Peptides against a protein of PDB entry 5ZKO. Designs and how they scored, part 43

Target 1, 44 residues: chain A of PDB entry 5ZKO
Amino acid sequence: SASNPRKFSEKIALQKQRQAEETAAFEEVMMDIGSTRLQAQKLR

## One batch from the design tools (peptide; made by RFdiffusion4, then SolubleMPNN)

Design b2_p16_8_s3 (from b2_p16_8, 11 letters changed)
Fold by OpenDDE base, seed 1:
Structure b2_p16_8_s3 (fold): chain B 44 residues (1-44), chain C 44 residues (1-44), chain A 16 residues (1-16)
Amino acid sequence: as target 1 above (44 residues)
Amino acid sequence: as target 1 above (44 residues)
Amino acid sequence: ALEQRRRALEVARLLR
């Protein structure tokens, strides 16, 4: 079967999207931690 | 709400696991592409 | 990372 370069490119692009979504979710978690720390410092 | 450091650590750990799973899925896609290329070269 | 997400979404949309 002819290696459909378009199908490989699609698989790679979809996987990169998933990785970027997981990175965004991680950044959200880290922002929440940072915000909580800042709030705790302001209350001291 | 008391920043439960344990809950933050759990969130980070789960997110790191998801990132690792997505990395493994990406490596599988890349291996499939590499295998297809190698097969095409052997048939020349 | 937000820019990477935006770019990845755009590429994925174009391939659909």
Scores: peptide ipSAE 0.258, ipTM 0.677, DockQ to the pose 0.088
Fold by OpenDDE base, seed 2:
Structure b2_p16_8_s3 (fold): chain B 44 residues (1-44), chain C 44 residues (1-44), chain A 16 residues (1-16)
Amino acid sequence: as target 1 above (44 residues)
Amino acid sequence: as target 1 above (44 residues)
Amino acid sequence: ALEQRRRALEVARLLR
């Protein structure tokens, strides 16, 4: 059936949200790695 | 603890995979919308 | 990244 344009926009928005959340999770991992690196440097 | 560089690389790889999966899911949604649009055009 | 997440959440909320 011709899905309501509103349902399409909702699907797009939800997918954009998930993409942003996965990006945030990736950045958190990178920050944790960076923090660990900095700590290791201070111990040298 | 100084997490093993191997564990860091694994975490990065897993997050990159999740990002790719979410991108693919977004592209699928966009393809479904495109297909619906094309069908609607054919009915006009 | 946090800003992008916040914006996406806001858009999603408005459409619900």
Scores: peptide ipSAE 0.259, ipTM 0.678, DockQ to the pose 0.079
Fold by OpenDDE base, seed 3:
Structure b2_p16_8_s3 (fold): chain B 44 residues (1-44), chain C 44 residues (1-44), chain A 16 residues (1-16)
Amino acid sequence: as target 1 above (44 residues)
Amino acid sequence: as target 1 above (44 residues)
Amino acid sequence: ALEQRRRALEVARLLR
């Protein structure tokens, strides 16, 4: 049935969204760490 | 302070774990789709 | 990162 490909595509897209969100969260953590390091360096 | 590197490492590790979990969930979705397609082919 | 999220959200919205 033609409905299955759409549902599969939706599942893939939703999972890709979650992966992108987790990647964004990782990058945010790394940016915060980088900023903290830079600030600590400027205080020396 | 020496406590910051440990906390940063922990944050990175936790985020890497979440990324791995989301990757595993994606692979599961793809396996389910693949299995469904294979089953549909066998029923023809 | 933001671009990846934006693209993923756009695809997900189009499929809904």
Scores: peptide ipSAE 0.261, ipTM 0.671, DockQ to the pose 0.077
Fold by OpenDDE base, seed 4:
Structure b2_p16_8_s3 (fold): chain B 44 residues (1-44), chain C 44 residues (1-44), chain A 16 residues (1-16)
Amino acid sequence: as target 1 above (44 residues)
Amino acid sequence: as target 1 above (44 residues)
Amino acid sequence: ALEQRRRALEVARLLR
């Protein structure tokens, strides 16, 4: 039988955490790229 | 110096893949919950 | 996104 509602809620919360972490990691990558682009423009 | 544009593109692609994988994992959790709920309703 | 992460972590902590 599927685990209790608390276990489902925990699974959902953990997945939401992971999604948020991956989003944060993506934003960090984009920030790094953006900073590099800006620096390159300033040096041109 | 920040890595070349190809390396940035690879980083972006990798992060997008991770986001998609985490989304799929979340959907699987929700499907399992939904299936359990449906089963419980049928047994009532 | 940082706020989203913070909220998600808080929810996860409360369920543990």
Scores: peptide ipSAE 0.262, ipTM 0.682, DockQ to the pose 0.055

Design b2_p16_8_s4 (from b2_p16_8, 11 letters changed)
Fold by OpenDDE base, seed 4:
Structure b2_p16_8_s4 (fold): chain B 44 residues (1-44), chain C 44 residues (1-44), chain A 16 residues (1-16)
Amino acid sequence: as target 1 above (44 residues)
Amino acid sequence: as target 1 above (44 residues)
Amino acid sequence: DLERRQRALEVARLLK
């Protein structure tokens, strides 16, 4: 593979960003669940 | 949010899969770098 | 691609 170090670093950075975005999306889902549970508990 | 527990579990599962896919993609990039380094070392 | 998907599924299983 003639891929140069700059191209590798760019790929790594892009993947790290994607991982962070997916983590944030997961956290949002979990917050939504938590909020719903809290609301349900208050209504009981 | 009227989202039912089944919908939440599905969202969680989907997000976990996405995170795993991004991890695997990152590992592939790192393997490519490692392979390139090994090849370069053999050619020295 | 298949190997990547298999690894992804394994990680997803471990995180379940």
Scores: peptide ipSAE 0.233, ipTM 0.661, DockQ to the pose 0.108
Fold by OpenDDE base, seed 1:
Structure b2_p16_8_s4 (fold): chain B 44 residues (1-44), chain C 44 residues (1-44), chain A 16 residues (1-16)
Amino acid sequence: as target 1 above (44 residues)
Amino acid sequence: as target 1 above (44 residues)
Amino acid sequence: DLERRQRALEVARLLK
């Protein structure tokens, strides 16, 4: 049906959004690591 | 603290696992699209 | 949390 392409496009968009959220969460973790390293260097 | 590197490594590992799960879900969606297209072609 | 979601939305837009 003509609705199938729209449903697939919506599923793909939702999956891309989830991947972006996981990427953002990963970037936050990496930023926390970077900030901790910088703080440790400043205290030396 | 010496626990911070371990906590960060654990967070990174968890995020990599989540990214792998989202990739698998995306591949499933793409497989469904591919199978639907193949079926539509066979019916022509 | 809101900033994280905004970044996620921007990445999702770029992937379209």
Scores: peptide ipSAE 0.221, ipTM 0.649, DockQ to the pose 0.067
Fold by OpenDDE base, seed 3:
Structure b2_p16_8_s4 (fold): chain B 44 residues (1-44), chain C 44 residues (1-44), chain A 16 residues (1-16)
Amino acid sequence: as target 1 above (44 residues)
Amino acid sequence: as target 1 above (44 residues)
Amino acid sequence: DLERRQRALEVARLLK
């Protein structure tokens, strides 16, 4: 069977999207932590 | 409400695990692509 | 959720 460049490209693109989603989720978690810390400082 | 260091630590740890799993899945995809290319070369 | 997905798609596009 010939190489499936399209199928491989689709798999890579999908996986990059998933990694980006996980990165965005991580950034959101870190932002929430940072915001919480900043709010706690303002309340002192 | 006081800072929830434990809850934040758990969220960070869980997110790091997910990122590692997605990285491993990406590496598997790339390995499969590489193996397919190598097999195609051997058949020529 | 939608905004996160849109950001992820943009990042994925830039990585191509």
Scores: peptide ipSAE 0.217, ipTM 0.651, DockQ to the pose 0.065
Fold by OpenDDE base, seed 2:
Structure b2_p16_8_s4 (fold): chain B 44 residues (1-44), chain C 44 residues (1-44), chain A 16 residues (1-16)
Amino acid sequence: as target 1 above (44 residues)
Amino acid sequence: as target 1 above (44 residues)
Amino acid sequence: DLERRQRALEVARLLK
């Protein structure tokens, strides 16, 4: 099929969004770990 | 809560897996675009 | 990063 450039650009953009969301989710996990560590250190 | 290090490691591992899957999905999209481009060039 | 996420969301929105 003569692939529509718009469809490709849409696929790329949507996939980049998903990647960014996964990165944000990872950063959230790491922040939660960091917060927990800090809290544990304060209790020492 | 005294966070279990095992739970943190599990969360990190699962999130890394998700990131890898999203990367693979992006690579698939790019490969499809590349294949389509190559096909279009052959028709010229 | 959060900025990257925001940019990606905006691009996706503009293409819809």
Scores: peptide ipSAE 0.228, ipTM 0.651, DockQ to the pose 0.082

## One batch from the design tools (peptide; made by RFdiffusion4, then SolubleMPNN)

Design b2_p17_1_s1 (from b2_p17_1, 12 letters changed)
Fold by OpenDDE base, seed 3:
Structure b2_p17_1_s1 (fold): chain B 44 residues (1-44), chain C 44 residues (1-44), chain A 17 residues (1-17)
Amino acid sequence: as target 1 above (44 residues)
Amino acid sequence: as target 1 above (44 residues)
Amino acid sequence: DRLARLVEVLRLLREIA
Protein backbone atom coordinates (compact mmCIF):
# COMPACT_ATOMS: atom_id res chain seq x y z
CA SER B 1 0.00 0.00 0.00
CA ALA B 2 1.18 3.52 -0.76
CA SER B 3 2.83 4.18 2.58
CA ASN B 4 1.60 7.52 3.86
CA PRO B 5 4.53 9.83 3.07
CA ARG B 6 4.01 11.46 6.45
CA LYS B 7 4.23 8.11 8.19
CA PHE B 8 7.27 7.26 6.15
CA SER B 9 9.01 10.52 6.97
CA GLU B 10 8.23 10.01 10.64
CA LYS B 11 9.69 6.52 10.49
CA ILE B 12 12.83 7.83 8.81
CA ALA B 13 13.16 10.60 11.37
CA LEU B 14 12.72 8.09 14.18
CA GLN B 15 15.29 5.80 12.60
CA LYS B 16 17.78 8.65 12.27
CA GLN B 17 17.19 9.62 15.87
CA ARG B 18 17.74 6.05 17.02
CA GLN B 19 20.89 5.83 14.95
CA ALA B 20 22.18 9.04 16.50
CA GLU B 21 21.41 7.75 19.99
CA GLU B 22 23.12 4.45 19.26
CA THR B 23 26.13 6.29 17.88
CA ALA B 24 26.31 8.55 20.91
CA ALA B 25 26.04 5.55 23.21
CA PHE B 26 28.79 3.79 21.28
CA GLU B 27 31.04 6.84 21.44
CA GLU B 28 30.47 7.13 25.17
CA VAL B 29 31.45 3.50 25.62
CA MET B 30 34.52 4.02 23.47
CA MET B 31 35.53 7.01 25.55
CA ASP B 32 35.18 4.96 28.72
CA ILE B 33 37.16 2.12 27.18
CA GLY B 34 39.85 4.53 26.09
CA SER B 35 40.01 6.16 29.49
CA THR B 36 40.10 2.82 31.27
CA ARG B 37 42.81 1.57 28.95
CA LEU B 38 44.88 4.64 29.57
CA GLN B 39 44.46 4.26 33.31
CA ALA B 40 45.36 0.58 33.17
CA GLN B 41 48.49 1.42 31.17
CA LYS B 42 49.52 4.04 33.70
CA LEU B 43 49.30 1.45 36.45
CA ARG B 44 51.72 -0.84 34.59
CA SER C 1 72.91 -15.95 36.76
CA ALA C 2 70.90 -17.38 39.65
CA SER C 3 68.08 -14.85 39.61
CA ASN C 4 67.66 -13.52 43.13
CA PRO C 5 64.60 -15.42 44.40
CA ARG C 6 63.46 -12.24 46.09
CA LYS C 7 63.62 -10.31 42.85
CA PHE C 8 61.80 -13.11 41.10
CA SER C 9 59.03 -13.24 43.68
CA GLU C 10 58.64 -9.47 43.47
CA LYS C 11 58.33 -9.67 39.70
CA ILE C 12 55.70 -12.38 39.96
CA ALA C 13 53.76 -10.39 42.54
CA LEU C 14 53.90 -7.31 40.33
CA GLN C 15 52.74 -9.32 37.34
CA LYS C 16 49.81 -10.73 39.30
CA GLN C 17 48.87 -7.27 40.49
CA ARG C 18 48.96 -5.91 36.95
CA GLN C 19 46.85 -8.79 35.74
CA ALA C 20 44.28 -8.11 38.45
CA GLU C 21 44.19 -4.42 37.56
CA GLU C 22 43.76 -5.19 33.87
CA THR C 23 40.98 -7.64 34.68
CA ALA C 24 39.20 -5.11 36.87
CA ALA C 25 39.51 -2.46 34.17
CA PHE C 26 38.14 -4.89 31.60
CA GLU C 27 35.20 -5.79 33.82
CA GLU C 28 34.42 -2.13 34.40
CA VAL C 29 34.39 -1.52 30.66
CA MET C 30 32.14 -4.52 30.14
CA MET C 31 29.73 -3.21 32.76
CA ASP C 32 29.62 0.16 31.01
CA ILE C 33 29.04 -1.51 27.66
CA GLY C 34 26.28 -3.62 29.17
CA SER C 35 24.61 -0.61 30.72
CA THR C 36 24.89 1.43 27.53
CA ARG C 37 23.52 -1.43 25.48
CA LEU C 38 20.60 -1.80 27.82
CA GLN C 39 19.89 1.92 27.62
CA ALA C 40 20.13 1.91 23.84
CA GLN C 41 17.71 -1.00 23.68
CA LYS C 42 15.24 0.83 25.90
CA LEU C 43 15.28 3.77 23.50
CA ARG C 44 14.33 1.53 20.57
CA ASP A 1 45.48 -7.52 25.37
CA ARG A 2 41.83 -8.34 25.98
CA LEU A 3 40.81 -4.71 26.17
CA ALA A 4 42.51 -3.85 22.90
CA ARG A 5 40.75 -6.75 21.22
CA LEU A 6 37.40 -5.61 22.56
CA VAL A 7 37.99 -2.08 21.31
CA GLU A 8 38.84 -3.42 17.90
CA VAL A 9 35.71 -5.58 17.78
CA LEU A 10 33.54 -2.63 18.74
CA ARG A 11 35.21 -0.48 16.11
CA LEU A 12 34.56 -3.09 13.48
CA LEU A 13 30.93 -3.42 14.54
CA ARG A 14 30.49 0.32 14.18
CA GLU A 15 31.96 0.24 10.71
CA ILE A 16 29.60 -2.53 9.64
CA ALA A 17 26.52 -0.76 10.99
Scores: peptide ipSAE 0.083, ipTM 0.440, DockQ to the pose 0.080
Fold by OpenDDE base, seed 4:
Structure b2_p17_1_s1 (fold): chain B 44 residues (1-44), chain C 44 residues (1-44), chain A 17 residues (1-17)
Amino acid sequence: as target 1 above (44 residues)
Amino acid sequence: as target 1 above (44 residues)
Amino acid sequence: DRLARLVEVLRLLREIA
């Protein structure tokens, strides 16, 4: 059956949204690790 | 011009790969946060 | 979303500490 290009387009849009959300979450965690490292350094 | 389903399929595959790579990087960061917190706790 | 859940766990751990 012919691959439905519209279905692929919709899947790409959903994946892009998910990717953006996960990137934002990743960046938040990266900020947290920086803060945690700073705290550990201050305790030394 | 007819949307090329093969191009959409390839884009989906690339996005899935990127998602997996970012997930792995996130998990590594989470492990580092855990380790850093443990270090901070030991210094108290 | 797995990543979102993991971020939430980290937030909770910060609140407990």
Scores: peptide ipSAE 0.108, ipTM 0.463, DockQ to the pose 0.289
Fold by OpenDDE base, seed 2:
Structure b2_p17_1_s1 (fold): chain B 44 residues (1-44), chain C 44 residues (1-44), chain A 17 residues (1-17)
Amino acid sequence: as target 1 above (44 residues)
Amino acid sequence: as target 1 above (44 residues)
Amino acid sequence: DRLARLVEVLRLLREIA
């Protein structure tokens, strides 16, 4: 059956939510890596 | 004046300690990256 | 060089994101 516009909108919203969650997880890791890099530099 | 290790053996011991700490920091980063990669794979 | 390896890993992570 032709993809119901409502179902399409829900799929797009879900995809955007997942993308935001992935971005947040990436940013968290980048922050941790940044902190660890700074720590490693201080140990030299 | 910060008492620099006077003995060669003390300098070597300090260097090895710093190297171990740098290695541990690197391994921590790699573990965080591994965890995030696994999370990103689960979101697909 | 451990720092060089770390920078490369960071580069790879940015490419995946």
Scores: peptide ipSAE 0.079, ipTM 0.441, DockQ to the pose 0.111
Fold by OpenDDE base, seed 5:
Structure b2_p17_1_s1 (fold): chain B 44 residues (1-44), chain C 44 residues (1-44), chain A 17 residues (1-17)
Amino acid sequence: as target 1 above (44 residues)
Amino acid sequence: as target 1 above (44 residues)
Amino acid sequence: DRLARLVEVLRLLREIA
């Protein structure tokens, strides 16, 4: 069955969106780590 | 009542030990975060 | 607790990875 290029393109778009969401979540987590680290350093 | 300098010194030593233990635990967690981050980057 | 926060952050990072 011919892979519907439109369905493929849609899947790629959804994958890119998901990747962007994961990246944003990762960056938020890394910012939280940085903040916690800074707090820990201030308490030393 | 004269603060027993010996008791004070002991309390300070115990506090320093506790702080060192917390620091070590913090460093362990940070190392684990670093490892997880590296894994996440490899999966991108 | 800073350690508790770091553990939670680590958990979240593992869920994303």
Scores: peptide ipSAE 0.096, ipTM 0.461, DockQ to the pose 0.109

Design b2_p17_1_s2 (from b2_p17_1, 13 letters changed)
Fold by OpenDDE base, seed 3:
Structure b2_p17_1_s2 (fold): chain B 44 residues (1-44), chain C 44 residues (1-44), chain A 17 residues (1-17)
Amino acid sequence: as target 1 above (44 residues)
Amino acid sequence: as target 1 above (44 residues)
Amino acid sequence: DRLARLVEYLRLLKEIA
């Protein structure tokens, strides 16, 4: 079935959005890790 | 200088406490990562 | 260094994402 170009573009947009959300989640975790590391260092 | 055994024991106790705090922080981060991974998987 | 390993692991995951 010829994937409707609009539906395809919407799927791509959704995929990009999901990727952005995943990236943001990773960045948040990295910030938390960085903070934790800094805190751990301060406790030393 | 003969390190006062009491001071030594206190330093060891402090070190153990710090290690426990670092471990707890690590575990917290691991839980957050686990949650993030689960969320990322749900977004796929 | 458990934390360092974790950071590196997450960095790698971020690169894949």
Scores: peptide ipSAE 0.076, ipTM 0.437, DockQ to the pose 0.082
Fold by OpenDDE base, seed 2:
Structure b2_p17_1_s2 (fold): chain B 44 residues (1-44), chain C 44 residues (1-44), chain A 17 residues (1-17)
Amino acid sequence: as target 1 above (44 residues)
Amino acid sequence: as target 1 above (44 residues)
Amino acid sequence: DRLARLVEYLRLLKEIA
């Protein structure tokens, strides 16, 4: 069936949502690394 | 003054302790990354 | 320094993404 524009738009929206979730997960990890690094620095 | 062997041994012990602390910090970060990655995977 | 390497690795990943 013809690529339903609505179905396509939903797929794009889901893709963008996943990208945002991956970015948020990455940022969380970076915050944890930052915190851990700061702690390690204080132990030096 | 002659490199006091006792002072040297203390420095080595402190260095090893710091290394252990850095390793523990690294492992903590890796655990956080593992957890975050698992969460991100579940959101896909 | 494994921690430093990890931080750098993640920065590189962010840069590529």
Scores: peptide ipSAE 0.076, ipTM 0.430, DockQ to the pose 0.081
Fold by OpenDDE base, seed 4:
Structure b2_p17_1_s2 (fold): chain B 44 residues (1-44), chain C 44 residues (1-44), chain A 17 residues (1-17)
Amino acid sequence: as target 1 above (44 residues)
Amino acid sequence: as target 1 above (44 residues)
Amino acid sequence: DRLARLVEYLRLLKEIA
């Protein structure tokens, strides 16, 4: 049965959304690292 | 002039303190990463 | 430097992703 193209597009959209959320989470962590690094450097 | 041993010990203590603070900052970041990772995984 | 190592680790993870 040909997977409903609409269902496929929906799955792709959901995947993209999840990827974006994971990327955002990663970027947030990187920002926190940057901030913490700066703070740690100031302690020197 | 022999560096005052007291001044040396003070410098070492300050260095240890700074190292501990940097370590704590690192651990905080690692904890944040762990939390964020868990959140990101839950998004999958 | 632990922070530097962490940053590098994360950079590597980013490259793998």
Scores: peptide ipSAE 0.075, ipTM 0.430, DockQ to the pose 0.079
Fold by OpenDDE base, seed 1:
Structure b2_p17_1_s2 (fold): chain B 44 residues (1-44), chain C 44 residues (1-44), chain A 17 residues (1-17)
Amino acid sequence: as target 1 above (44 residues)
Amino acid sequence: as target 1 above (44 residues)
Amino acid sequence: DRLARLVEYLRLLKEIA
């Protein structure tokens, strides 16, 4: 079946966008955990 | 040395307060992780 | 340690993302 290169490139672009969104969400949570960790350490 | 029961009870109360604050911070982070996980799953 | 478990969970999420 004729590999539709345009459809393939669109799928790759969507995958990269998804990966960027997942990375941003991860970084946000890591910052929150870092803040929580610092707060917990201040209580010790 | 005369165990100061009042000082002991105050230390226990402070420890319980600290534990409650640490638990609340943990629950907040767990909620954020749950939200992030849900967002990541929606992208799949 | 609850915090350690949370950090490990996030590391695992990053690894599978």
Scores: peptide ipSAE 0.078, ipTM 0.439, DockQ to the pose 0.083; fails the geometry check

Design b2_p17_1_s3 (from b2_p17_1, 12 letters changed)
Fold by OpenDDE base, seed 3:
Structure b2_p17_1_s3 (fold): chain B 44 residues (1-44), chain C 44 residues (1-44), chain A 17 residues (1-17)
Amino acid sequence: as target 1 above (44 residues)
Amino acid sequence: as target 1 above (44 residues)
Amino acid sequence: SRLARLVEYLRLLREIL
């Protein structure tokens, strides 16, 4: 039974949303790492 | 001129403090990474 | 080392993304 194209598109949209959320979380962590590194360098 | 033992001890104390601050900052980042990883895993 | 742990966590994040 061909997965309803609507169901497929909804799954893809949901996946894209999740990926965006994961990317945002990663970027936040990378910012924190960058900030921490900068702070540590300033303490030297 | 022998570096004044007091100046040396002060430098060591300052270094230990900086190391503690750097460690705390690192641990904070690691917590954020851990949280992010857990969140990302839940999105799967 | 702390650096090694950081690298591992970054690797794990890249695997998730």
Scores: peptide ipSAE 0.091, ipTM 0.464, DockQ to the pose 0.086
Fold by OpenDDE base, seed 4:
Structure b2_p17_1_s3 (fold): chain B 44 residues (1-44), chain C 44 residues (1-44), chain A 17 residues (1-17)
Amino acid sequence: as target 1 above (44 residues)
Amino acid sequence: as target 1 above (44 residues)
Amino acid sequence: SRLARLVEYLRLLREIL
């Protein structure tokens, strides 16, 4: 079935957007973990 | 005011327990981050 | 706690990545 290139490109764009959002969320979590780690170490 | 040494020791013990639990949870997270990070990198 | 929320977030994130 001829996949509409426009619909495909839109799907890819949405996927890339989602991945970027997930990556940003991951990085935010990693930053928060860094602070949490420091706090946990200070409490030892 | 004479703080009851027993109550103080109990409070310290509870604090240490909480810290140990938080540390364990942190370590679990850190272990899981390794896999999550790898997954996120694979999706880039 | 903040840590508990973070742990849960990471678990959820791992499921969707």
Scores: peptide ipSAE 0.104, ipTM 0.486, DockQ to the pose 0.107
Fold by OpenDDE base, seed 1:
Structure b2_p17_1_s3 (fold): chain B 44 residues (1-44), chain C 44 residues (1-44), chain A 17 residues (1-17)
Amino acid sequence: as target 1 above (44 residues)
Amino acid sequence: as target 1 above (44 residues)
Amino acid sequence: SRLARLVEYLRLLREIL
């Protein structure tokens, strides 16, 4: 069935979306750490 | 001058306050990391 | 230490990503 390539492409797209969401969550944490570090430096 | 002990005590108190503020900032970041980890796990 | 805990959490997060 010619539907297999489409299903494959959709699965890859979904995987890429998930990876992007996970990356965004990681970047948010890193930004928070950066902000906290900046605050801690200002307290010195 | 008997003011030296007071100045010392105030300096120690200020240091403790700074340490508490740094600790609170650290704990906030750790809480955010925990939340993000939970979200990332749900994305899997 | 607090730093060691932070590093461990970042490591664990990286393993999830």
Scores: peptide ipSAE 0.089, ipTM 0.458, DockQ to the pose 0.084
Fold by OpenDDE base, seed 5:
Structure b2_p17_1_s3 (fold): chain B 44 residues (1-44), chain C 44 residues (1-44), chain A 17 residues (1-17)
Amino acid sequence: as target 1 above (44 residues)
Amino acid sequence: as target 1 above (44 residues)
Amino acid sequence: SRLARLVEYLRLLREIL
């Protein structure tokens, strides 16, 4: 079966893109937790 | 000792203002995390 | 508290990412 290096490279690129997006979403959550804590401290 | 109704009313007003500000901050963060949740769902 | 619920929600969200 013809190795489709193009399809392979595309799959790898998509996987890396997904990983980057998941990381960004995680970082956003962490920032929100931090912000919430800071706000809570100010409101006390 | 002279009951200072003015000071009492001012304290109540400040308390209510703080409560409103805390509520607004909570709602803002809830909206932000809602967006993050939607993103996370799309990434799966 | 509302804050506690929010923090817990964020933690749960972090776990699913």
Scores: peptide ipSAE 0.089, ipTM 0.458, DockQ to the pose 0.118

Design b2_p17_1_s4 (from b2_p17_1, 12 letters changed)
Fold by OpenDDE base, seed 2:
Order: structure tokens, then C-alpha cells, then sequence
Structure b2_p17_1_s4 (fold): chain B 44 residues (1-44), chain C 44 residues (1-44), chain A 17 residues (1-17)
């Protein structure tokens, strides 16, 4: 019974970590896209 | 000699086609990612 | 091809998400 709050807290922490990882991956991709766009513009 | 302009024109056309295909593939992937993000937001 | 690599990376991310 008393472990339920801890299990819940761990579940929330794990969810936040996964969301942060997904966000970081997205930002990395967007940076790559941005760099590619900038390079393409310079070649015009 | 006279075929060089045609060969050049064909090469340019092929290059433009490949670039258009790559752009379309990129846009498709971005749409899928966008849809996934929208769905994730709705589930929050 | 940088664009091709980017598309492949995005596809991979979609598959693992």
C-alpha cells in the first residue's frame, strides 16, 4: 500500500524521461533540417 | 554533337525529377511526424 | 545525399516512437 506512491512517482518520472528523449530527438532532427535548408539557400 | 543539348536537357530534367521525389518523400515523413505529435497532444 | 539521409533518419525515428 505505502509503495503505491513510490511506484506512481517512478512511473511519472519514467514518462517525463521518455518525453524528454523524444523532444531531444525531435530537436536534433529539426536542427539537421535547418542546417540543410541554410546550406541549400547558400548554394542558390 | 547536336545531340549534346538534348542529352544535357534530359540530364537536367532527370535531376529535377529526383529532387522533386526527394522533396515529396521528405514532406510525407514530416506530415506523419506532425500527425503523431498532434495525436500525442490530444491524449494529454 | 544529405536530404536522403535526413529522410531515412526521420523514418527510423518514426518506427521507434
Amino acid sequence: as target 1 above (44 residues)
Amino acid sequence: as target 1 above (44 residues)
Amino acid sequence: DRLARLVEYLRTLREIA
Scores: peptide ipSAE 0.095, ipTM 0.473, DockQ to the pose 0.151
Fold by OpenDDE base, seed 5:
Structure b2_p17_1_s4 (fold): chain B 44 residues (1-44), chain C 44 residues (1-44), chain A 17 residues (1-17)
Amino acid sequence: as target 1 above (44 residues)
Amino acid sequence: as target 1 above (44 residues)
Amino acid sequence: DRLARLVEYLRTLREIA
């Protein structure tokens, strides 16, 4: 059957949502790493 | 002036305390990374 | 440097995600 533009757009939207969620999770961890590094430096 | 054993022992104790705090912070971040990786895999 | 290795690991994960 022919490509459905509506279905295609929905798939793109879901992909973007997942990407945003993954990015947010990585950023959270990076903030923790940054905090830990700063803490380690202060303890030296 | 001569080395003060009491002062030396205090410095060693403080160093060990700082090392323990750094290790604890590192372990906490490692736990978060494990969780983040699992989350990213589930989002795929 | 444990922290440096951890940061690099996270960067790698971000690239493959």
Scores: peptide ipSAE 0.082, ipTM 0.454, DockQ to the pose 0.080
Fold by OpenDDE base, seed 4:
Structure b2_p17_1_s4 (fold): chain B 44 residues (1-44), chain C 44 residues (1-44), chain A 17 residues (1-17)
Amino acid sequence: as target 1 above (44 residues)
Amino acid sequence: as target 1 above (44 residues)
Amino acid sequence: DRLARLVEYLRTLREIA
């Protein structure tokens, strides 16, 4: 809580890290989708 | 056309092959999504 | 369109993550 701002900031940093990791994973999958889409188009 | 049923059947086979390849690619991406989802859950 | 559905699914996942 407010009684330990350092711990609070650490929690925020951890949250941001998690979010970044989740976002990166999402973006990776989106790239795979893009690749798949291109592949599918080429097969037509 | 009907004048060349063999060619017609070949075209159908080719179409089926393309569809199968597209489906496989889609399924692969879906597997990646599953993995990503699991990863995201673990990060929570 | 399967890809469109997939993208939508991913968007949903992103929103709930």
Scores: peptide ipSAE 0.087, ipTM 0.464, DockQ to the pose 0.086
Fold by OpenDDE base, seed 1:
Structure b2_p17_1_s4 (fold): chain B 44 residues (1-44), chain C 44 residues (1-44), chain A 17 residues (1-17)
Amino acid sequence: as target 1 above (44 residues)
Amino acid sequence: as target 1 above (44 residues)
Amino acid sequence: DRLARLVEYLRTLREIA
């Protein structure tokens, strides 16, 4: 049975949303790491 | 000229303080990464 | 530098994802 295109589109949308959230979280961590690194360097 | 022991001790204390601060910053980052990873896993 | 290594690790993970 062909999956309902509407349901499929919803799944894709959800997946894209999750991906965006994961990306944002990653970027946040990277920014924090960058900031921390800079701070650590200043302490040396 | 022998470095003043007092000045030496001050330098050591400062160095230890900096090291502690660097360690704390590192731990903070690791905690953030851990949290982010947990969040990302929950999104899957 | 452990922090630098961690940064590079995370960058690598991003690239392969």
Scores: peptide ipSAE 0.084, ipTM 0.445, DockQ to the pose 0.076

